Peptides against a protein of PDB entry 3V4O. Designs and how they scored, part 49

Target 1, 234 residues: chain A of PDB entry 3V4O
Amino acid sequence: DQPLAKDKVALLIGNMNYREHPKLKAPLVDVYELTNLLRQLDFKVVSLLDLTEYEMRNAVDEFLLLLDKGVYGLLYYAGHGYENFGNSFMVPVDAPNPYRSENCLCVQNILKLMQEKETGLNVFLLDMCRKRNDYDDTIPILDALKVTANIVFGYATCQGAEAFEIQHSGLANGIFMKFLKDRLLEDKKITVLLDEVAEDMGKCHLTKGKQALEIRSSLSEKRALTDPIQGTEY

## One batch from the design tools (peptide; aimed at target 1 L24 G79 D127 Q167)

Design b2_p24_7_s2 (made by RFdiffusion4, then SolubleMPNN; from b2_p24_7, 10 letters changed)
Fold by OpenDDE base, seed 5:
Structure b2_p24_7_s2 (fold): chain B 234 residues (1-234), chain A 24 residues (1-24)
Amino acid sequence: as target 1 above (234 residues)
Amino acid sequence: MRELSDEEIEEALKEKEEEELAKK
């Protein structure tokens, strides 16, 4: 089948002004840069900054409403986060210190909901740390995922590692976005694209041995962010 | 995410320079 998307929808969240945690700088620039790029790829992009738990949950709900059969869904998150037992948690700006899973949004739960929408592609780009949260011993019980073979995770860093941002000459970018933005418009299978980004990141001396991109994919078909939307005129 | 410290940046730059010099 021709790799056509019924639609392409992206939710970008950048949290930087945390109340009880260190403030970040990169999410601002990263979200804006990614927004511009995804719009060039004909994504419908919703970009939000500094979301509370309530706002994040609402944003995700609204995002899910835009998803349907054959729709490409992309979720990007830049901010604080953690990973416990293979589950990724995005931290809202109003999260307490320490935060727990109940204060955060579980990415895998979002994925489950996306699968229910019968999306054509599910892409998660998570620019957050993946260190274990020692203050949260909760083992989440997640619903079983379907075998949809259309899931791609791009983790800015490896399990148990940190994701970094750099500030140079007043500009701050996440290391992940620094390299992702240079390749995002390429007409390549998303996993191939991310693999190239991983290699580019690997050459960065600033984060060598500290941060490495991890790709988790069950994508069994050729799907690219450049795939055309069905019914569109060219 | 977290911001790289100045010390971390300096260390990385130093290592880069050393590697470049070693290649010459």
Scores: peptide ipSAE 0.432, ipTM 0.827, DockQ to the pose 0.788
OpenDDE base, seeds 1, 2, 3, 4: peptide ipSAE 0.408, 0.419, 0.428, 0.429; ipTM 0.809, 0.816, 0.822, 0.823

Design b2_p24_7_s3 (made by RFdiffusion4, then SolubleMPNN; from b2_p24_7, 10 letters changed)
Fold by OpenDDE base, seed 1:
Structure b2_p24_7_s3 (fold): chain B 234 residues (1-234), chain A 24 residues (1-24)
Amino acid sequence: as target 1 above (234 residues)
Amino acid sequence: MRELSEEEIEAAKKEEEEEKKKLE
């Protein structure tokens, strides 16, 4: 009765060198640290930095090709982003200023496509701002999601708020990743793990009252990132 | 995400120190 993954696949995207927007520093380190951790968890990890819209869409397409029935899929994004009407948008490095939804990748659309692959688990870790984009008045009409009871969102910040990065002694790190990395290897249900990260982050005075981790989950089973891959013996 | 400004960092440090003093 132990939960097993057919495979574990992760796509990590870190955008920092924006053409028309403020440059970021943390995504480089954050993607690197998360890559190392997920590989220790036997994830097949594709890590990419500074993607254009075209490259991001291609990366997502390739990621989806690796997904199949029972596969654990994890998407991590660090960069600029926004949220309109409950939809999360990842901003490519070549996005115009101002950017609109047509220039960005909608996370909910990716989720829909992941559901079509009949994945075992869908985890989204979104280290981006969730403020409304006033320059985008488009109301996306999305198809209804299927009830798969296997979706977990870890938002670096709460709705309408910003996600922050810090630089100390020449090293930049996102606040979210700063705390996530300390617990990511724990053998716990993913929602429990994220809840503990939320508590740790809540004690951070740098972002107290400004940034709070939000967990959105429909996960009805005890699934962890540490779950073994089927056919592997330990 | 965005980078915290030096002003924001200093403000946070000040608040932390003030809270610590209140607990002492």
Scores: peptide ipSAE 0.441, ipTM 0.832, DockQ to the pose 0.788
OpenDDE base, seeds 2, 3, 4, 5: peptide ipSAE 0.436, 0.431, 0.435, 0.437; ipTM 0.831, 0.829, 0.832, 0.835

Design b2_p24_7_s4 (made by RFdiffusion4, then SolubleMPNN; from b2_p24_7, 11 letters changed)
Fold by OpenDDE base, seed 4:
Structure b2_p24_7_s4 (fold): chain B 234 residues (1-234), chain A 24 residues (1-24)
Amino acid sequence: as target 1 above (234 residues)
Amino acid sequence: MRELSEEEIKAALEEEKKEKELLE
């Protein structure tokens, strides 16, 4: 049977105008394009740009309030970030230099909270670097995740690697979004969709050997972003 | 993310060009 979503909610964050870090350009366009695509998929989309730590935390809190049993939750982030010990940290625009985990938002903590809402699907699309932050020696103690088999991580790059953006013909995109946007509307299991994106991105000479999409998933059902919302007729 | 430098872009374009030449 066709999987159904109770609802579909997405939070998109693009940080580019950093105060103490290099400014980016792609997040603006990437968030915009992804917003349009997800709305076509009947997601309720909240898109925000250049969030401080306080604003990011508030945005996540508000996002979580929209989640409930069976709801599809998607979190997209474009900006600076790092990964320590398997934990992904999104960097707010007001983060100090150097930044530490206390200045950033841990994605895995958000996942935990999403699991508590008994969501139907949890998708994280993280367009950020995943290099270790040597200035942060904190070892986060994460609570064990529940076995929900409904989690998909789409990392724009491999662990320990960078994610890149390119400005072409006046338009700046992250390399990840450049390829993701071409397939996002396909009616395919989300992991299959991302796998195809990975193959497309792998052909890009700009980032060959430097950036590769990584999919981390525990998804036991054929869930797609195109799945209809329960109670609706299409 | 990090913006690709002009040098990086140039290098990529050159590699792409070489590949195309080999296929022609």
Scores: peptide ipSAE 0.403, ipTM 0.823, DockQ to the pose 0.748
OpenDDE base, seeds 1, 2, 3, 5: peptide ipSAE 0.398, 0.401, 0.394, 0.397; ipTM 0.817, 0.820, 0.815, 0.823

Design b2_p24_8 (made by RFdiffusion4)
Pose (drawn by RFdiffusion4):
Structure b2_p24_8 (pose): chain A 234 residues (1-234), chain P 24 residues (1-24)
Amino acid sequence: as target 1 above (234 residues)
Amino acid sequence: EEEEREEELEEEEEKAEETGLVAR
């Protein structure tokens, strides 16, 4: 009755040195922090910075190869992003200005590939803005996903809104990680844990009225990032 | 188009200085 994971795998990407878009600073420290925390939770973690589109597609293919039946899969992205018609896109460091969906990675397509591997848990922590891209002409018409009841999204901000880090950030985490880092080790269902992070973030004066954590979840089983790996000793 | 982009970038820099925040 203790939910178990076949394995725990994560892919973390922080993009900062954009060629044609404002540079960011905090993704480095955000990625460094989550890597440490997830390693404490026995995840196998690949952590990468300043990825071009090509490198991002390769990183996600490698991550998909590590996924199998019953595996917990987690993807964290910190950098520029956008959202058109409910679909979230991650923007690589080599994105032209302006850019369209073909220059970016669609998170929903990644989720579809993860479900094909029959993972036991799918977690997306998207630490990026979610405004429209006016230059993105295209339409989704993606296939409906299977109902696997094991998907959790922790968006650093609401649809049509911005996610933030501190200006000239130096050593400071961005807003999402500032609050996520204090809760991530808790032995609670990931949905509940993210809800507590949403409450903590609501006390932050800097972001009132402009950034709020959005949790979207269909996870029915009480699964946590602290769940033991099957066949190891707990 | 180039001048419009430069203006938007400058506005963003000013906004970041005022709010102390950088959008991702």

Design b2_p24_8_s1 (made by RFdiffusion4, then SolubleMPNN; from b2_p24_8, 14 letters changed)
Fold by OpenDDE base, seed 2:
Structure b2_p24_8_s1 (fold): chain B 234 residues (1-234), chain A 24 residues (1-24)
Amino acid sequence: as target 1 above (234 residues)
Amino acid sequence: KEKELEEKRKKLEEESEKTGLTPL
């Protein structure tokens, strides 16, 4: 019994050219690589780089409009970020220094909105740091999530830790994407796939003790990124 | 705090030069 997606939609955001924060390099290549892979998986992919807060919010809104009952939604983010009290915040390129939650996009809020769309699968791939932002002491009051059992988080790093990009020969890749790309096309339950990526990343001596993939999921069905779209020939 | 952040940045830059790793 192969699960079917009503549709598959992905929003990829890579922020690198920050105005008030250190510039990054990896998001450029990582977004392109992931775009190509997800398109091979028949995702409708919107890929955007260097988004302001306004643009990020608009992109998320447009992404949400493409979601509906049974649709697979994937959000990938590469850029600066932080995690406070279990809430993940994506930092726009025009974020002030210091930034606060009000300047950033909360992933859990996006998840809530995705749940309202009754999506078939919600995947978040967050290639960002998860250190606490000491300049933001606000505790977000989030509405309770409903039990949808279709949620997967792939965090590039552990709670409270940093995620890294690696530069070789003038090119930079995120450590997470470096390993993710090699397995993304595999026909496996997404949590199993990410677990394998975690093992591969764990063999990287460069990031040993510094970065490790964290998988957080509530996924009661064998959902894979390779799942066919309903009504398509496969 | 700014001084501490600058010291952290400097340390990260030094590590980046050695390892090629830059934190996101």
Scores: peptide ipSAE 0.377, ipTM 0.754, DockQ to the pose 0.643
OpenDDE base, seeds 1, 3, 4, 5: peptide ipSAE 0.377, 0.377, 0.377, 0.346; ipTM 0.755, 0.754, 0.753, 0.733

Design b2_p24_8_s2 (made by RFdiffusion4, then SolubleMPNN; from b2_p24_8, 12 letters changed)
Fold by OpenDDE base, seed 2:
Structure b2_p24_8_s2 (fold): chain B 234 residues (1-234), chain A 24 residues (1-24)
Amino acid sequence: as target 1 above (234 residues)
Amino acid sequence: DKAELEKKREEERKRAEETGLTAL
C-alpha cells in the first residue's frame, strides 16, 4: 500500500544578502522554484528569504508547530553553511565573521525536534557548503536521535566540500536546485529520486570533481514527496 | 584570523569569477 502523509509541510529558507559574508544570488530563484514545485506536491510551504538568526529560529519553531504524527516535514536551506563533526550549520544573514555554532542553526537539532513530533518523513535539502569551519571548534552535545527510520538528507555537496551557484548576470539556480527541480515531481521513493538527481548532477562538467550530491538516509519505507495526504480527495 | 579569512574569501571570489561558480 502506498504510504500516506497526515499532512505535508515545508520550510524553505534562502539566505543571500549576508551582512558580513559574500552575497549569494541563487537562493532567491531556488526558493521560488522549489516553492512552486512543493506546492504542486500539496505541501504547505513557508518560504522565507534573508533571515537573521532570530528570524530563522522563529521560522523553525513555527514550522515545528505544524508538524505532528505522520506529517511529512521538509526543510530546504540555501545559503552559507558549514559542517563540523557531522553536524550541519545554517548561517543566518546577520551571522558574524567568523561565525560559530552559537550564531547558526544546527540541522541535527531540528531533526531531533522533528522526531519528537513523530513525523512520518523528515527531509532535509541542504544547499550549502560542508567545509569545516576552522573558527569553530565547538563539539555540539547532541542528544541521541531516535530510531525513526524516516530521515533523508540531500546534501548539495560531499562532506568537506563546497556547494556552488552559477555566476550569472541574471537569475540562476544553484547547481543542486538546477538538477533537483527536474525530478522533484517524480513519483519515486525520495532516496531514489535524489539518487537520480545525483547522477544528473554528475554529468555537469562545471562541477565535476568539485561538487557531488550526497544522500544520507535512514528510510525504511517507500515514502515519496508525491505521497497523498490522508483524507484528501484528488 | 579575520584578515586571513577575508583574504581566502577574496581568492575564492576571484576563482568564482573565473570558473563561473560561486561557493555557498
Scores: peptide ipSAE 0.368, ipTM 0.787, DockQ to the pose 0.774
OpenDDE base, seeds 1, 3, 4, 5: peptide ipSAE 0.360, 0.352, 0.372, 0.365; ipTM 0.777, 0.750, 0.764, 0.792; seed 4 fails the geometry check

Design b2_p24_8_s3 (made by RFdiffusion4, then SolubleMPNN; from b2_p24_8, 10 letters changed)
Fold by OpenDDE base, seed 4:
Structure b2_p24_8_s3 (fold): chain B 234 residues (1-234), chain A 24 residues (1-24)
Amino acid sequence: as target 1 above (234 residues)
Amino acid sequence: DEKELEEKREEEKKRAEETGLTAL
């Protein structure tokens, strides 16, 4: 009995043209490639580039409005970021230097809001650095998450480490996306899929010892991005 | 802030030239 999604919705954010931080290249291509792949998987995809704090918050709000009971929600972010005390922060393009949590969007807060929607699956694909921000002394007190057993985090890198982009032939891709895109359409439990991506990434000589995929999940059902939408025949 | 930004950009540029990698 294959799990069914009530609907499938994805928000993809790629921040590259930072005002007060180094500019990136990969988010442009990565968001584009992921958009095309997720659309093939029948996701409703909203893809946005170079968002200010205000725009990011609005995008998340709009994304949440599309979520409901049994809906698969996927959030992808490519850009600058950091992780403090297990909390992931996405950095808007207008963030000051140094940035603090008040300038950024906390992924775990978004997760909490997604849980309130009683989603069928919550997937976070975070292509950002996970180094501690020493300029942010804020200890976020997050409410305890509900036990929904439908959460998957794919981190492009390990805790405390950097994520990288690589430029080949004039195009730049994130290392994470470089390997993710080759497997994303596979009909596999999402955690199994990401585990295979992790193995593929591990074979990359350029990032060996520098970047490794981390999977954090509580997923008690065999849910895949390929799961059909309820009421549709494929 | 401008000095720090420039230093980071220079470091990233150097890294990219050496390895082809740029940190996000």
Scores: peptide ipSAE 0.375, ipTM 0.764, DockQ to the pose 0.660
OpenDDE base, seeds 1, 2, 3, 5: peptide ipSAE 0.357, 0.367, 0.375, 0.364; ipTM 0.760, 0.760, 0.764, 0.785

Design b2_p24_8_s4 (made by RFdiffusion4, then SolubleMPNN; from b2_p24_8, 9 letters changed)
Fold by OpenDDE base, seed 1:
Formats: C-alpha cells, structure tokens, sequence
Structure b2_p24_8_s4 (fold): chain B 234 residues (1-234), chain A 24 residues (1-24)
C-alpha cells in the first residue's frame, strides 16, 4: 500500500535578530518560502521568527501536541547553532555569549519526544552551523532513541562545518534553502530528494570544501513529503 | 529544468563573489 500520512505538521523557526550574536538575514526569506512550499504539500505549517528560549520551547511543545500516531512531523530551523557529540543545538535569539546547551534547544531531545508520539515520519531540516562549541563542555545524557526507522535529517552542512548565507544587501536565501526549494515539491522518497539537492549544491564552487549537505537517515520505507493524507482524495 | 538551475547557480555565485558569505 502507498504510505499514507494521518496528518502532516511542520514547525519552521527562523532566528536572525540575535541580541548577543551576529545578525542573520536569510532565515526571513527561507522560512517564508518553505512555508509556501509545505502548504502546497498540505502540511499544517506554523512559522515563527526570532524566538527567545522560552518561546522556542513553547513552540516545540505546541508542535508536539499536534503530533500523533502516523502523523508526518517536520522541523525546520534556520539560525545560529552548534553540534556537540553528535547533538544539534538550536540557538535562541536571547542566548548569551557564549551560549551553552542549557540556553539552547537540543534537536535530539525533540526527536525523542516525537518518537513518543508514534509519528509516521520525522524530518529535520537544519540550516545552521555544526561546529563544536568549545564553551560548552557539557556532555548531554540522552535517553536511548526508539528504533522507529522513520527519521531523516537534512543538514545544511557537514559535521564540524559551517553553513552560510550570502551577504547580500537585499533579501536572499541561504545556500541550503536556495537548492532545497527547487526540488522540495518532487514526488520522491525524501532521502532521494535530499540526495539530489546535495548534488545540486555540490556544483556551487563558492561553498566547495566549506559546506556540503549531509543526509542522515533511518528510513526503511518509501516516504515522501508528497504522500497523501489518509482520508483525502487526490 | 537543469538549464534554469545552472543559470540560477551562476547568478548566485556571481553575487556571492561580490558580497561574500556569512556563517550561520
């Protein structure tokens, strides 16, 4: 049987106006364009910009309330971030300088909570740096993840590397979203789609050796963002 | 369309060469 989603829900967060860190530009456009694309794919989309730690945690909590058995969940983040010991941390706009894990949201913790909801698919699109934060020496103790075989990470960059936006005077996409948006509507397994995006981005000589899309997946079924919602006719 | 993609990439690269990149 063709995979069906019970529902499709996305949370998009774009942080750009940081208090104690360099301001960004791309998240504004990236969130906007991704919102429109996901809505075309019949996702229920909540899009938020410039969230404090409190607001981010609340947004994630509300997002999780919308998840249930068989629901496709997608989390997109554009902003400052880091990765320590394989754990991805999203940085709120009110994070101190330097920030630590206690000031940030751990993506893997969110994944755990999504798994508890028995979702049909968990997609993370993380447009942030993945460099080690030397000011954070905390080793996170994470509970063991369940084996759900429905997880896909699309990282804008490789482990230990940076993700970039163009320092355009006007509005422009980040590098990752520039390529992602061209293929996002394709009816393909999400990992195949992201692989094609990776190839497209790989042709950009400006980011060669600096930024490359990384796909991390445990997806044992053919799931696509285009998968129909159960009970709907297409 | 691959031709369109290549053109857009070229424009992106030209712009980035002029303005530079910002790390997230």
Amino acid sequence: as target 1 above (234 residues)
Amino acid sequence: DEEKREEELKKLEEEAEKTGLTAL
Scores: peptide ipSAE 0.387, ipTM 0.860, DockQ to the pose 0.310
OpenDDE base, seeds 2, 3, 4, 5: peptide ipSAE 0.345, 0.362, 0.356, 0.378; ipTM 0.835, 0.850, 0.843, 0.850

## One batch from the design tools (peptide; aimed at target 1 L24 A26 H80 D127)

Design b2_p25_1 (made by RFdiffusion4)
Pose (drawn by RFdiffusion4):
Structure b2_p25_1 (pose): chain A 234 residues (1-234), chain P 25 residues (1-25)
Amino acid sequence: as target 1 above (234 residues)
Amino acid sequence: RVSYDDHYEDENDTQKEMRKSLEES
């Protein structure tokens, strides 16, 4: 009755040095922090910075190869992003200005590929803005996803809104990780854990009225990032 | 994500150490 994971795998990407878009600073420290915390939770973690589109597609293919039945899969992205028609896109460091969906990675397509591997848990922590891209002409018409009841999204901000880090950030985490880092080790269902993070973030004066954590979840089983790996000793 | 920086600052020693640790891992 203790939920178990076949394995725990994560892909973390922080993009900062954009060629044609404002540069960011905090993704480095955000990725460094989450890498440490997830390693403490026995995840196998691949952590990468400043990825071009080509490198981002390769990184996600490698991550998909590590996924199999019953595996917990987690993707964290910190950098520029956008959202058109409910679909979230991650923007690589080589994105032109302006850019369209073909220059970017669609998170929903990644989730579809993860479900094909029959993972036991799918977690997306998207630490990026979610405003429209006016230059993106295209339409989704993506296939409906299977009902796997094991999907959790922790968006650092609401649809049509911005996610933030501290100006000239130096050593400070961005807003999402500032609060996520204090809760991630808790032995609670990931949905509940993210809800506590949403409450902590609500006390932050800098972001009132402009950034709020949005949790979207269909996870029915009580799964946590602290769940033991099957066949190891707990 | 946005920061609204008017300019970009290079990495300090701590940040260089973090980057190197991530690359070596």

Design b2_p25_1_s1 (made by RFdiffusion4, then SolubleMPNN; from b2_p25_1, 13 letters changed)
Fold by OpenDDE base, seed 3:
Structure b2_p25_1_s1 (fold): chain B 234 residues (1-234), chain A 25 residues (1-25)
Amino acid sequence: as target 1 above (234 residues)
Amino acid sequence: MVEHDDSFEPLNEEQLKMRKELEEA
């Protein structure tokens, strides 16, 4: 039987104009392109740019309110970030330099809350740096995640766990979005789709050895972003 | 596997305008 989604909701965040950190350029166009594609897939999409800590927390809270049993949830983030002790952190535009975990949003905490909603699919697409923040030794005490088989993480980074962006290029999209947009509408299991994107990135002479897509997944069902919404006739 | 051009698409005028406006905000 064709897998069904109860609903489809996405939150897209692009942070570029940091106050105390290097400015970025790609998130603007990347968020725009991804918004248009996800809408073609019948996602309800909220797209936001240059969020402060307060605004990011509010946006995530509102996003979580849209999630429920069987809903497909997608979170996309493009901006500065880091990874400490298995926890990924998204950096708001008003974060201090150096920033600490209390200034940032933890992805794993968001995932925990999504699991509590019994979502049908949880997709995280993170185009950010994943290097350790040596200025933050805080180990967040996170509650254990529920054991589910519906989680997909896509990390777009260069070798050394840093995000790769050609900041001074006249490119329409960031590197990750360039390849993602060519495949996103395909009716394939989401992990298969992302694997093909990773393969495309690896074959491109311009990106080979510069940026890679890392996929982490517990998805055991053939779930696709193209799956129909329950009650919709196709 | 679909063969792809190794070229990158440049920003169009509208995208450049949007970027400029956002940077100035």
Scores: peptide ipSAE 0.026, ipTM 0.445, DockQ to the pose 0.105
OpenDDE base, seeds 1, 2, 4, 5: peptide ipSAE 0.016, 0.022, 0.008, 0.011; ipTM 0.458, 0.410, 0.418, 0.403; seeds 4, 5 fail the geometry check

Design b2_p25_1_s2 (made by RFdiffusion4, then SolubleMPNN; from b2_p25_1, 16 letters changed)
Fold by OpenDDE base, seed 3:
Structure b2_p25_1_s2 (fold): chain B 234 residues (1-234), chain A 25 residues (1-25)
Amino acid sequence: as target 1 above (234 residues)
Amino acid sequence: MVEYNESFEPLNEKQLEMRQALLDA
């Protein structure tokens, strides 16, 4: 008895051309590669690059409208970010320097909204810095999340909770995507799949000690990105 | 204090692109 998804929807955001922060290179190729892979998995994929705060908020709103009971939702973000008090913040390209929480999008708030949609699976893949922002003294007051067992977080981080890119001539994948793309199509529970990615990253001489994958999950069912959409199962 | 507010602003160019991509899928 294989688990079924009512539908599968993904929003991919790559921010690289920041106005007041260091520019990045990897998000462009990473978003492209992930888009192609997720489409092979029958996800409805929306991919966006270099979003302002206004555009990011609107993109998330539109993404949420596509979610419903039993739907698999995946949010991928590559760009600058930070983490304060357990809350992760995605930084828009037009964020000021220094940026604060009011300039950024809180991942946990998005999760809350996804839970309200009664989704079958919520996957967050975040390739961003997770250091504390010392310029943001705001204490987030978030409503209590519903107790659900369908959440998976994949955090790509280096020592010091920063994202790390492999610098190559031309366009090349970031470290996280380099290993993720080799496993993503495997028919395995998503947490098992990500664990294997983490192992691959740890064994590679190029990335050992430079980049790691942190996995946080409450997934109690054997949900996989390869799960068929209801009505298409055999 | 961080509060997430949904936006009800008109669709921008990137949102239109997003919707079109979904329709083409």
Scores: peptide ipSAE 0.017, ipTM 0.480, DockQ to the pose 0.042
OpenDDE base, seeds 1, 2, 4, 5: peptide ipSAE 0.015, 0.007, 0.013, 0.019; ipTM 0.472, 0.467, 0.406, 0.544; seed 5 fails the geometry check

Design b2_p25_1_s3 (made by RFdiffusion4, then SolubleMPNN; from b2_p25_1, 16 letters changed)
Fold by OpenDDE base, seed 2:
Order: sequence, then C-alpha cells, then structure tokens
Structure b2_p25_1_s3 (fold): chain B 234 residues (1-234), chain A 25 residues (1-25)
Amino acid sequence: as target 1 above (234 residues)
Amino acid sequence: MVEYNEEFLPLNEEQKKMRQELLEA
C-alpha cells in the first residue's frame, strides 16, 4: 500500500554571480548538499549554477519534459527573487537592474505546467526573496492548482523579506538548507517534513522575524521523498 | 527510467565545470 514513484528527477538551480545584483554565496553550498541528499533518495539530479534567463528557461523546460504520470519531481531554486501580488519570480543572473517579470521566471506559471503532468509528487522549493519589486506592475491572473497535481510548494522566506541579507551572515549554508538537510531523509509525508522544518526555523534566533517557511500543497496522498521507485521495492 | 537531455542546456564552460564538479562530488 506504499506509494511508488515511477522515477525520481530533480533540477537544482543556484544563482550567485549576478551581473547587476548583489552576489550571493550560500546557493553553491546549498545546491551541493541538496544534490547529495537527493541522490541518497535515488533522485536523478541535475544541478546548475549561475543560469541566464535563456538557460533557466531551457532547464525548466527540460525538467518539465521529464515529468510524467507517477514521476516524482523536485525543483529547487536558490537566488534572488521577488513576489508581487501572489506571483513569485526567480531572477536569472543576467537580469537587468531593475528586473521585471519578462526578465524572470514566474513560479506560478511553472506550477501550472507541473500540474498538467499527473506526477506522483512534485516539490517546488524556493530559497529567495519575497520582497515586492516596485518596478514590476504585472498582475497576472493565477489559476488554482488542481487537487490531483500532488504539488508541494515551499517558500523559505517571509513576505517582504530579503533572503540574501541572511546569506551574508557567514553561515556555510543558507538558513533554509541548514534545517532542511537535517530532515530531508526522514520517511515522512513531505508536507509533514516541511512543516517540521518550518517549526525548526521558527525556533532559531537567527531566523525569527527574518525568514520563515511557507508551505502550500495540493497533495492529497501520503507521498514521501523516500518512496521507492517502481521495481526497486523489497 | 527518465534521462536528462543535457544537450539542450546551453551552459557556458564555467557553468559546465561547476555542474560537473557538483555531480562528481
């Protein structure tokens, strides 16, 4: 009765060396550690750093092509970003200053595409800013996620907060990854796992009032990252 | 089994190197 994954695929993106924005340090280490953890969970992992808009779009497109019925997908992004009126945007390293929505990748659009893939599980983790971009006035209409989408969305920062400010604290890992790495291998429903991570973050003096983990889910099944791939179960 | 087609990822040489380092670690 245990859920099974048809396959497990992950795309990890860490943007650090921005051309026209503050450089970051944490994404490199965070992507590295997450890669190792996901491999222990039998994910096929593609890890990419410092992607331009073109490269990011292609990477996401290729990732989406790998999603299919029963597949477990995980998309992780660490870098600059912003949120306007419920729309979250990942910022490529070649984004202009100021950047606008047309220069960035809309998370909600990607989620919309993911929900059409009938995945067994799709996890989208963001470690980026949720600060409003005053230079972007785009207000797209967002569609609700389908119940059958099995999507779990984790946003590892407070609304209006700048995640990159925390990454300059001298920590090897970002705060989100610091707590995520301790629990990621646990055999728990992914929403429960992330909720525990959120609680851990909430208890940390370094995180209080600066960063939090927001979780949104359309997952209606008990799916875990530890679920075995079909044909490999004992 | 799902396979990535990395040919469509137009990474520069530096990015490829970093990716390779991460994959080999």
Scores: peptide ipSAE 0.021, ipTM 0.496, DockQ to the pose 0.056
OpenDDE base, seeds 1, 3, 4, 5: peptide ipSAE 0.017, 0.017, 0.020, 0.017; ipTM 0.483, 0.461, 0.475, 0.493

Design b2_p25_1_s4 (made by RFdiffusion4, then SolubleMPNN; from b2_p25_1, 17 letters changed)
Fold by OpenDDE base, seed 4:
Structure b2_p25_1_s4 (fold): chain B 234 residues (1-234), chain A 25 residues (1-25)
Amino acid sequence: as target 1 above (234 residues)
Amino acid sequence: MVEYNDEFLPLNEEQKKMLEELRKA
């Protein structure tokens, strides 16, 4: 009676070479490694780097077309970002300085659209800043989300804080990915898996008191990234 | 399992085609 995925699709975005903001380094390697891991989990993966606003929106739109009833959808983002009024925003590489909500992609809006697809699982892994954007006080008008019990958010930093790993250029991987990659292939409920990653981050001297993983979930079923795809033999 | 060679590029026409192919799979 193991849960089954109708299909498994992932969109990975890493933004590094910003035009008007500090350049990043970690997203390249992190996206690469996560791609390889998700492929081992039989995800259909699309990985993109350094996307403009236009390109990001198109990528998300196309990603949504891959989703359907029972499909596992995973969205990973590494880059600049911010959080205002409960909404998380991914910043495209061509975003102006300062960037505003109209220049960025709202994660909650994407989730809304994913819910319309009746997916089996929605996983968001956001390795981005969650600090409030002081230059944007606009509150996006979003319709209420449907009540679903299949959502998992993993935030690579605490609310209101900048990702610690972004400030470190000496590491090949971001800190979040460093710990995530060690457990991602485990056959565990995704929330349990992420919780263990969080614990690992908390125990490591490198990240203790500096970086944390925040997990938000409505997942009521034992869904794992390792769940097999229905109708296929692996 | 569908195998694709991921390219780490901005979304271009080739990437769009890739996404379309994934949708069809």
Scores: peptide ipSAE 0.030, ipTM 0.543, DockQ to the pose 0.044
OpenDDE base, seeds 1, 2, 3, 5: peptide ipSAE 0.020, 0.021, 0.018, 0.017; ipTM 0.533, 0.535, 0.522, 0.500; seed 1 fails the geometry check

